# Designs tried in a protein design run: peptides against a protein of PDB entry 6UG1. Part 83

Target 1, 304 residues: chain A of PDB entry 6UG1
Amino acid sequence: SNEERKRRKYFHMLYLVCLMVHGFIRNEWINSKRLSRKLSNLVPEKVFELLHPQKDEELPLRSTRKLLDGLKKCMELWQKHWKITKKYDNVGLYMRTWKEIEMSANNKRKFKTLKRSDFLRAVSKGHGDPDISVQGFVAMLRACNVNARLIMSCQPPDFTNMKIDTSLNGNNAYKDMVKYPIFWCEVWDKFSKKWITVDPVNLKTIEQVRLHSKLAPKGVACCERNMLRYVIAYDRKYGCRDVTRRYAQWMNSKVRKRRITKDDFGEKWFRKVITALHHRKRTKIDDYEDQYFFQRDESEGIPD
Target 2, 301 residues: chain A of PDB entry 6UG1 as posed
Amino acid sequence: SNEERKRRKYFHMLYLVCLMVHGFIRNEWINSKRLSRKLSNLVPEKVFELLHPQKDEELPLRSTRKLLDGLKKCMELWQKHWKITKKYDNEGLYMRTWKEIEMSANNKRKFKTLKRSDFLRAVSKGHGDPDISVQGFVAMLRACNVNARLIMSCQPPDFTNMKIDTSLNAYKDMVKYPIFWCEVWDKFSKKWITVDPVNLKTIEQVRLHSKLAPKGVACCERNMLRYVIAYDRKYGCRDVTRRYAQWMNSKVRKRRITKDDFGEKWFRKVITALHHRKRTKIDDYEDQYFFRRDESEGIPD

## One batch from the design tools (peptide; made by RFdiffusion4, then SolubleMPNN)

Design b2_p16_1_s4 (from b2_p16_1, 8 letters changed)
Fold by OpenDDE base, seed 2:
Structure b2_p16_1_s4 (fold): chain B 304 residues (1-304), chain A 16 residues (1-16)
Amino acid sequence: as target 1 above (304 residues)
Amino acid sequence: MNELLKKLGEEYRKLK
């Protein structure tokens, strides 16, 4: 019905805000000074120097290469620190079906909320789910004075899916779900004036995204619980930015149709949510990023 | 933060 379409749109909006607030809270927790002091000790001086290369005036690309090598070594150090990767409880923060949401509304299951103290202990010990591990990796880079962002791919239920019964087949569902991450890292390269994408946990990859990312879900089975729609960046100064354009090859033709921002009402509403979570002034880094997004919009074109 | 969620929920109710 038209009423059910409205209900699903509204529930999607509420769920999206809850996810974005969750990302904001986790971004505050990883700024813990006590955690920072512990995690800085994981990075030896030689790796710290690679993270902070001097500008090579002859070939600026050499400085970017040093930073990339430093980030690779940080991923290796993080793997040594991380002792226990827990499976997600059920689907974690991956996308739920409408049926799962309706069934969960009837079941007053007490969700065990992870407390800040328990999170900090989990990161410090290297024991937790992949999301906690990524968040801890961002904390380690921030402890080394690297301009690292926490990235969250928000997975609200698909309000464009009007089917009641999306029974997901059970056995391979977890492997397909976790094939691509929900949380990752971005690092600012001051030499190239670009964000470097880092997945330290899932794909264990570093990339300089031009047109497409390895972190963008591919294939029907992987997209059932991980649909690239809302990639939100949380920086060390409590900035909040929509960075979906970086990871979406087909933002205008495909991704926009699945977002609340497909209409002017949704765009205005989503902009209010971003603004409410953005607690810093604009910087030159935001100007370079917006210029990159503009060039990506022009290069994609308007879908015919 | 609870106030922000409350405020966003109130703005959302005003948009109905």
Scores: peptide ipSAE 0.027, ipTM 0.651, DockQ to the pose 0.092; fails the geometry check
Fold by OpenDDE base, seed 3:
Structure b2_p16_1_s4 (fold): chain B 304 residues (1-304), chain A 16 residues (1-16)
Amino acid sequence: as target 1 above (304 residues)
Amino acid sequence: MNELLKKLGEEYRKLK
């Protein structure tokens, strides 16, 4: 019905705000001074120097290579620190079906909300789910004075799916769900004036995204619980930015149709949500990023 | 933010 379409749209909007606020709160928690002091001790001086290379005036690419090598070593150090990777409780922050949402509304399940103290302890001990691990990795890089962002792929229920039953059955359902991350890291490269993408936990990869990312879900089974629609960046100064354009190859042709921003009302609303979560002034880094997004929109073109 | 959430929550309640 038209009413059910409206209901799903509004529920998607509410769920999206809850996810974006969750990302904001986790980004605040990883700025803990106590955690920073502990995590800085995981990074030896030689690795710190690679994270902060001198500018090579002859070939700036040499400085970028040193930074990439430093980030690779930080991923290896993080794997040694992280002792226990817990499975997600149910589906974690992956996308729920409409049926699962309706069934969960009837169950007063005591969601054990992770407290800030428990999160900081989990990161410090190296015990937690993959999301806590990625968030801790961002905290370690920030402890080393690296301009690292927490990235969150927000997975609200698909308001464009009008099927009544959306049950997901299959022996590999969890494996397909966790094949691609929900959280990752970006690091500012001051030499190339670009964001470097880092997945320290899931794919264990570092990339400089040009047209497509390895972190973008591929295949029907993986996209059932992980649709690339809302990739939100949280920086150390409480900036909040939509960076979906970086990871979406087909933003205009495919991704926009699955976003609340497909219409003017949704665009204005989503901009207000971003503005409410953005607590810093604009910087030259934002100018370079917006220029990159503009060039990506021009290069994709308008779908014929 | 809270006003946007309130407005959305009110609209969502009217659709139930």
Scores: peptide ipSAE 0.023, ipTM 0.638, DockQ to the pose 0.140
Fold by OpenDDE base, seed 1:
Structure b2_p16_1_s4 (fold): chain B 304 residues (1-304), chain A 16 residues (1-16)
Amino acid sequence: as target 1 above (304 residues)
Amino acid sequence: MNELLKKLGEEYRKLK
């Protein structure tokens, strides 16, 4: 019905805000001074120097290469620190079906929320789910004065899915779900004026995204619980930015149709949510990023 | 933000 379309749209919007607020809160928690002091001790001086290379005046690319090597070594150090990777309870922050949402509403399930103290303990011990691990990695980089931001791929239920039964069938459902991350890191490269993408936990990869990312879900089974629609960046200064354009190959043709921002009402609403979570002034880094997004929109063109 | 959540929650409740 038209009413069910509206209900799913509004529930998607509410769920999206809850996810974006969750990302904001986790980003605040990883700014903990107590955690920072502990995590800085994991990074030896030689690795710290690689994270902060001097500008090579002859070839700025050499400085970027040092930074990339420093980030690789930080990823290796993080793997040594992280002792226990827990499975997600159910689907974690991956996308739920409409059926799962309805069943959860009926069962009055009390979700145990992870407290800040428990999170900080988990990160400090190296015990937790992959999301806690990624968040801890961002905290370690921030402890080393790296301009690292937390990235969250927000997975609200698909309001464009009008099927009554949205049950997912499959023996490998968990493997397919966790094939691609929900959380990752970006690091500002001051030499190339670009964000470097770092997945320290799932794919264990570092990339300089131009047109496509390895972190973008591919294949039907993986996309059932991980649809790239709302990739939100949280920086150390409490900035909040939509960075979906970086990771979406087909933003205009495919991704936009699955976003609340497909219409003017949804666009205006989503801008208000971003603005409410953005607690810093604009910087030259935001200008370089917006220029990159503009060039990506021009290069994709208008879908036929 | 809270006002926006409240408004969304009110609109969602009207659709239930």
Scores: peptide ipSAE 0.025, ipTM 0.639, DockQ to the pose 0.148
Fold by OpenDDE base, seed 5:
Structure b2_p16_1_s4 (fold): chain B 304 residues (1-304), chain A 16 residues (1-16)
Amino acid sequence: as target 1 above (304 residues)
Amino acid sequence: MNELLKKLGEEYRKLK
């Protein structure tokens, strides 16, 4: 019905705000001064120097290569720190079906929310789910004065799916779900004027995204619970930015159709949400990023 | 943050 379409759109909007607020709160928690002092001790001086290379005036690419090597070593150090990777409770922050949402509304299950103190202890001990691990990795880089962003792929229920039963039948459902991350890191390269993508936990990869990312979900089974639609970046100064364009190959042709921003109302609403979570002034880094997104929109073109 | 959730909830109520 038209009513059920409206209901699903509205529930998607509410759920998206809750996810974006969750990312904001986690980004605040990883700025803990107590955690920063502990995590800085994981990074030896030689690795710190690689994270802060001098500018090579002859070939700036040499400075970028040092930064990339420093980030690789930080990823290796993080794997040594992280002792226990817990499985997600149910589906974690991956996408729920409409049936699962309806069933959960009937079940007064007291969700135990993770407290800030418990999160900081989990990161400090190296014990937690993959999301806590990624968030801790961002905290370690920030402790080393690296301009690292927490990235969150927000997975609200698919308001474009109008099927009554959206049950997912599959023996490999968990493996397919966790094949691609929900949280990752970006690091600002001051030499190339670009963001470097870092997945320290899932794919254990570092990439300079041009057109395609390894972190973008591929295949039907993986996309059931992880649809790339809302990739939100949270920086160390409490900035909030939509960076979906970086990771979406087909933003205009495919991704936009599954976003609330497909219409003018949804675009204006989503901008209000971003603005309210953005607690810093604009910088030259934002100008370079917006220029990159503009070039990506021009290169994709408008779908016919 | 609570005021934003309130404002977003009010905008949500105006859309009903």
Scores: peptide ipSAE 0.026, ipTM 0.653, DockQ to the pose 0.092

Design b2_p16_2_s1 (from b2_p16_2, 8 letters changed)
Fold by OpenDDE base, seed 1:
Structure b2_p16_2_s1 (fold): chain B 304 residues (1-304), chain A 16 residues (1-16)
Amino acid sequence: as target 1 above (304 residues)
Amino acid sequence: EKLEKMLQALLDHLNS
């Protein structure tokens, strides 16, 4: 019905706000001064120097290469720190089906919310799920004065899916779900004026995204619980930005159709949510990023 | 209506 379509749209919007607020809260928690002091001790001076290379005036690319090497070494140090990777409880923050939501609404299950103290302890000990591990890695980079963002791929239920019975019948459902991350890191390269993408936990990769990312879900089975639609960046100064354009190859032709921003009402609403979560002034870094997004939109073109 | 009011209340709380 038209009413069910409206209900799913509004529930998607509510769920998206809750996810974006969750990302904001986790971004605040990783700014903990107590955690920062502990995590800075994991990074030797030689690695710190690689994270902060001098500007090579002859070849700025040499400075970027040092930063990339420093980030690689930080990933290796993080793997040594992290002792226990827990499986997600159920599907974690991956996308739920409408059926799972309806069944969960009927089950008055008290979810144990992870407290800030428990999160800080988990990161400090190196014990937790992959999301806690990524968030801790961002905290370690921030402890080394690196301009690192927490990235969250928000997975609200698909309001464009009007099917009732989406039974995800698959023995490999968990493996396919966790094939691509929900959380990752971006690091500002002051030399190239670009964000570097870092997945320290799942794919264990560093990339300079041009047209496509390795972190973008591919294949039907992987996209069932991880649909690239809302990639939100949280910086150390409580900035909040939509960075979906970086990771979406087909933003205009495919991704936009699955977003609330497909219509003017949804665009205006989503902009209000971003504005509410953005607690800093604009910087030259935002200008370089917006220029990159503009060039990506022009290069994709308007879908026929 | 009820969901719109809840969404607006969340937005208002986030802007406070």
Scores: peptide ipSAE 0.025, ipTM 0.711, DockQ to the pose 0.083
Fold by OpenDDE base, seed 3:
Structure b2_p16_2_s1 (fold): chain B 304 residues (1-304), chain A 16 residues (1-16)
Amino acid sequence: as target 1 above (304 residues)
Amino acid sequence: EKLEKMLQALLDHLNS
């Protein structure tokens, strides 16, 4: 019905705000001074020097290579620190079906909310789910004075899916779900004037995204619980930015149709949400990023 | 209407 379509749209909007606020809160928690002091001790001086290379005036690419090598070593150090990767409770922050949402509304499960103290302890001990691990990795890089962002792929229920029963049948459903991350890291490269993408946990990869990312979900089974629609960046100064354009190869042709921003009302509303979560002034880094997004929009073109 | 009002109230709270 038209009413059910309206209900799903509004519930998607509410769920999206809750996810974006969750990302904001986790970004605040990883700025903990106590955690920073503990995590800085995981990074030896030689790795710290690679994270902060001098500018090579002859070939700036040499400085970028040192930074990439430093980030690779940080991923290796993080794997040594992290002792226990817990499975998600149910589907974690991956996308729920409409049926699962309706069934969960009837079941008043008292979920034990993870407190800030429990999170900080989990990161410090190196045990928790993959999201806690990625968030802790961002905290470690920030402890080393690296300009690292927490990235969150927000997975609200698909308001464009009007099917009643989306029974996700299969023993491999969890494996397909976790194949691609929900949280990852970006690091500012001051030499190339670009963000470097880092997945320290799932794919264990470092990318300089040009046209597409390996972190973008591919295949029907993986896209059932992980649809790239809202990739939100949280920086160390409480900046909040939509960075979906970086990871979406087909932003205009495919991704936009599945976003609330497909219409002017949704665009204006989503801009208000981003503005509410953006607590810093604009910087030259934002100018370089916006220029990159503009070039990506021009290169994709208007969908025929 | 009720859900739109709740979403607006949440946005207003986040801007405060």
Scores: peptide ipSAE 0.027, ipTM 0.707, DockQ to the pose 0.078
Fold by OpenDDE base, seed 2:
Structure b2_p16_2_s1 (fold): chain B 304 residues (1-304), chain A 16 residues (1-16)
Amino acid sequence: as target 1 above (304 residues)
Amino acid sequence: EKLEKMLQALLDHLNS
């Protein structure tokens, strides 16, 4: 019905805000001064120097290469620190079906919320789910004075899916679900004026995204619980930015149709949510990023 | 209506 379509749209909006607020809270927790002091000790001086290369005036690319090598070594150090990767409880922050939501509404399960103290202990010990591990990695880079963002791919239920029953097949569902991350890192390259994408936990990859990312879910099974729609960046200064354009090859043709921002009401609403979560002034880094997004929109063109 | 009011109240709270 039109009513059910409206209900799903509004529930998607509410769920999206809750996810974005969760990302904001986790971004605040990883700014812990106590955690920062502990995590900085994991990075030896030689790796710190690679994270902070001098500007090569002859070949700026050499400075970017040093930064990339430093980030690679940081991923290796992080793997040594991280002792226990826990499986997600149920589907974690991956996308739920409408049926799963309806069934969960009937079951008043007391979800045990992870407290800030428990999170900080988990990161310090190297024990937790992949999301906690990524968040801890961002905290380690921030402890080394790297301009690292926490990235969250928000997975609200698909309001464009009007099917009543979307039963997902059980056993292979977890492997396909976790094939691509929900959380990752971005690092500002001051030499190239670009964000470097870092997945320290799942794919264990570093990339300079041009047209597409390795972190973008591919294939039907992987996209059932992980649809690239809302990739939100949280910086160390409590900035909040939509960076979906970086990771979406087909933003205009495919991704926009599955976002609340497909219409003017949804666009205006989503801007209000971003503005509410954006607690810093604009910087030249935001200008370079917006220029890159503009060029990506022009190069994709208008979908036919 | 009720859900729109709740969403607006949540946005207003996030902007406070």
Scores: peptide ipSAE 0.026, ipTM 0.707, DockQ to the pose 0.079
Fold by OpenDDE base, seed 4:
Structure b2_p16_2_s1 (fold): chain B 304 residues (1-304), chain A 16 residues (1-16)
Amino acid sequence: as target 1 above (304 residues)
Amino acid sequence: EKLEKMLQALLDHLNS
């Protein structure tokens, strides 16, 4: 019905705000001074120097290569720190079906909300789910004064899916779900004027995304619970930015149709949500990023 | 309508 379509749209909006607020709160928690002091001790001086290379005036690419090597070594150090990767409780922050949402509303299960103290302890011990691990990795980079962003791929229920029963077939569902991350890191390269993508936990990869990312879900089974629609970046200064354009090859033709921003109302609303979560002034980094997104929009063209 | 008001109230709270 038209009413059910409206209900799903509004519930998607509410769920999206809750996810984006969750990302904001986690981004605040990883700024913990106590955690920062502990995590900085994991990074030896030689690796710290690679994270902060001098500007090579002849070949800025040499400085970028040092930064990339430093980030690789940080990933290796993080793997040594992390002792226990827990499975997600149910589907974690991956996309739920409409049926699962309706069933969960009836289940009075007191989900024990992870407290800030429990999170900090989990990161500090190296015990937690993959999302906690990624968030801890971002905290370690920030502890080394690296301009690292927490990236969250927000997975609200698909308001474009009007099927009544959206039950997913069981056995391989978890493996396919966790094939691609929900959380990752971006690091600002001041030499190339670009964000470097870092997945320290899932794919264990570092990318300089031009047109395509390895972190973008591929295949039907993987996209059932991980649909690239809202990739939100949280920086160390409490900036909040939509960075979906970086990871979406087909932003205009495919991704936009599955976003609340497909219409002017949704675009204006989503801009208000971003503005509410953006607690810093604009910088030249934002200008370079917006220029990159503009060039990517022009290169994709307008869908027919 | 009700949910839109709740969303607006949440946004207003986030801006406070």
Scores: peptide ipSAE 0.026, ipTM 0.696, DockQ to the pose 0.078

Design b2_p16_2_s2 (from b2_p16_2, 6 letters changed)
Fold by OpenDDE base, seed 2:
Structure b2_p16_2_s2 (fold): chain B 304 residues (1-304), chain A 16 residues (1-16)
Amino acid sequence: as target 1 above (304 residues)
Amino acid sequence: SELEKMLEYLLNHLNS
């Protein structure tokens, strides 16, 4: 019905705000000074120097290569620190079906809220789910004075899916779900004027995204619980930015149709949510990023 | 309301 379409749209909007606020809170928690002091001790001086290379005036690419090598070594150090990767108790922050939402609205299950103290202990011990591990990795890079962002792929229920029953086949559902991450890292390369993408936990990859990312979900089974629609970046200064354009090859043709921002009302609303979560002034880094997004929009073209 | 139950559900799920 038209009413059910409206209900699903509004529920999607509410769910999206809650996810974006969750990302903001986790980004605040990883700025803990106590955690920072502990995590900086995991990074040897030689690795710190690679994270902060001098500018090579002859070949700036050499400085970027040193940074990439430093980030690789940080991923290796993080794997040594992280002792226990817990499974998600259910689907974590992956996308739920409408049926799962309706069934769970009837179940007053007390979910065990992870407190800030428990999170900081989990990161410090190297025990937790993949999301806690990624968040801890971002905290370690920030402890080394690296301009690292926490990235969250927000997975609100698909308001464009009007099917009543969206039951998923159970047997491989967890493996397919966790094939691609929900949380990852971006690092600012001051030499190339670009963000470097880092997945320290899932794919264990570092990439300089041009047209497509390895972190973008591919295949039907993986996309059932991980639909790339809202990739939100949280920086160390409490900036909040939509970076979906980086990871979406087909932003205009495919991704926009699945976003609340497909219409002017949704665009204006979503901009208000971003603005409410963005607690810093604009910087020259934001100018370079916006220029890159503009060039990506021009290069994709308008879908026929 | 149904919305309050959904909000409570969401808050409980996001905190898990």
Scores: peptide ipSAE 0.030, ipTM 0.717, DockQ to the pose 0.721
Fold by OpenDDE base, seed 5:
Structure b2_p16_2_s2 (fold): chain B 304 residues (1-304), chain A 16 residues (1-16)
Amino acid sequence: as target 1 above (304 residues)
Amino acid sequence: SELEKMLEYLLNHLNS
């Protein structure tokens, strides 16, 4: 019905706000001074120097290469620190079906809230799910004075799916779900004036995204619970930015149709949510990023 | 209300 379409749209909007607020809170917890002091001790001086290379005036690319090597070594150090990767309870922050939502609304389950103290202890011990591990990795880079962002791929239920039954019929549903991350890192390269993508936990990759990312879900089964629609960046200064354009090859033709921002009402609403979560002044880094997104929109062209 | 059920569901999910 038209009513069910409206209900699913509004539920999607509410769910998206809750996910974006969750990302904001986790980003604040990452900035813990107590955690920072513990995690800085994991990074040897030689690796710290690679993270902070001098500017090579002859060839700025040499400085970028040092930074990339420093980030690779940080991923290796993080793997040594992390002792226990827990499975997600149920589906974690991956996308739920409409049937799962309806069934869960009827079940008064007492969930155990992860407190800030429990999170900080989990990161310090190296015990937790993949999302806690990525968040801890961002905390380690920030402890080393690196301009690292927490990235969250927000997975609200698909309001474009109007099927009554949305049950997933897959034996490998968990393996397909966790094939691609929900959380990752970005690091600012001051030499190339670009964000470097870092997945320290899932794919264990460093990428300089041009047209497509390895972190973008591919294949029907992987996209059932991980649909790239809202990639939100949280920086060390409590900035909040939509960075979906970086990771979406087909933003205009495919991704936009599945976002609340497909219409003017949704665009205006989503801008208000971003603005409410953005707690810093604009910087020259934001100008370079917006210029890159503009060039990517022009290069994709108008969808046929 | 339906909204309260939705909020309770979301709070429970985000706290898990």
Scores: peptide ipSAE 0.030, ipTM 0.715, DockQ to the pose 0.723
Fold by OpenDDE base, seed 3:
Structure b2_p16_2_s2 (fold): chain B 304 residues (1-304), chain A 16 residues (1-16)
Amino acid sequence: as target 1 above (304 residues)
Amino acid sequence: SELEKMLEYLLNHLNS
């Protein structure tokens, strides 16, 4: 019905705000001074120097290569620190079906909300789910004075899916779900004036995204619980930015149709949510990023 | 709808 379509749209909007606020809170928690002091000790001086290379005046690319090597070594150090990767409880922050939402509304499940103290202990011990691990990795880079962002791929239920029965086939569903991350890291390269993408936990990859990312879900089974629609960046100064354009190859043709921002009302509403979560002044880094997004929009074109 | 009111409330609370 038209009523059910409206209900799903509004529930998607509510769920999206809750996810974006969750990302904001986790970004605040990883700024903990106590955690920073502990995690800085995981990074030896030689790796710290690679994270902070001098500007090569002849070839700035040499400085970027040092930074990339430093980030690779930080991923290796993080793997040694992280002792226990817990499975997600149910589907974690991956996308739920409408049927799962309706069934969960009837179950007053006492969600054991992870407290800030429990999170900080989990990161410090190296015990937790993959999301806690990625968040801890961002905290370690920030402890080394690296301009690292927490990235969250927000997975609200698909308001464009009007199917009643979205029974997901059971046995391989978890492996397909976790094939691509929900959380990752971006690091500012001051030499190339670009964000470097880092997945320290899932794919264990570092990339300089040009046209496509390895972190973008591919294949029907992987997209059932992980649809790239709302990739939100949280920086160390409580900035909040939509960075979906970086990871979406087909933003205009495919991704926009699955977003609340497909219409002017949704665009204005989503801009208000981003503004509410953005607690810093604009910087030259934001100008370089917006210029990159503009060039990516021009290069994609308007779909016929 | 009640959900629209809740969304407006949440947005206003996040802007406060």
Scores: peptide ipSAE 0.027, ipTM 0.700, DockQ to the pose 0.083
Fold by OpenDDE base, seed 1:
Structure b2_p16_2_s2 (fold): chain B 304 residues (1-304), chain A 16 residues (1-16)
Amino acid sequence: as target 1 above (304 residues)
Amino acid sequence: SELEKMLEYLLNHLNS
């Protein structure tokens, strides 16, 4: 019905806000001074120097290469620190079906909220789910004075799916779900004026994204619980930015149709949510990023 | 409200 379409749209909007607020809160927690002091001790001086290379005036690319090598070594150090990767309880922050939502609304499950103290202990011990691990990695880079931001691919239920029963047939559902991350890192390269993508936990990859990312879900089974729609970046200064354009190859033709921002009302609403979570002044880094997004929109063109 | 039930539901889901 038209009413059910409206209900699913509003539920999607509410869910998206809750996810974005969760990302904001986790970004505050990883700024913990106590955690920072512990995690800085994991990074040797030689690796710290690679993270902070001098500007090579002859070949700026050499400085970027040192930074990339430093980030690779930080991923290796992080793997040594992380002792226990827990499975997600159920589907974690991956996308739920409408049926799962209805069934859970009927079940008054007392969920144990992870407290800030428990999170900080989990990161410090190297015991937790993949999301806690990624968040801890961002905290380690920030402890080394790297301009690292937390990236979250927000997975609200698909308001464009009007099917009543959206039950997913289950063989390998967990493996397909976790094939691509929902949390990762970006690091600012001051030499190339670009964000470097880092997945320290899932794919264990470092990318300089141009047109496509390895972190973008591919294939029907992987996209059932991980639809690239809302990739939100949280920086160390409590900035909040939509960076979906970086990871979406087909933003205009495909991704926009699955976003609340497909219409003017949804665009204006989503801008208000971003603005409410953006607690810093604009910087030259934001100008370089917006220029890159503009060039990506022009290069994709208008869908036929 | 229905909104509070939805918020509680979502907060519970975000913590599971």
Scores: peptide ipSAE 0.032, ipTM 0.724, DockQ to the pose 0.571

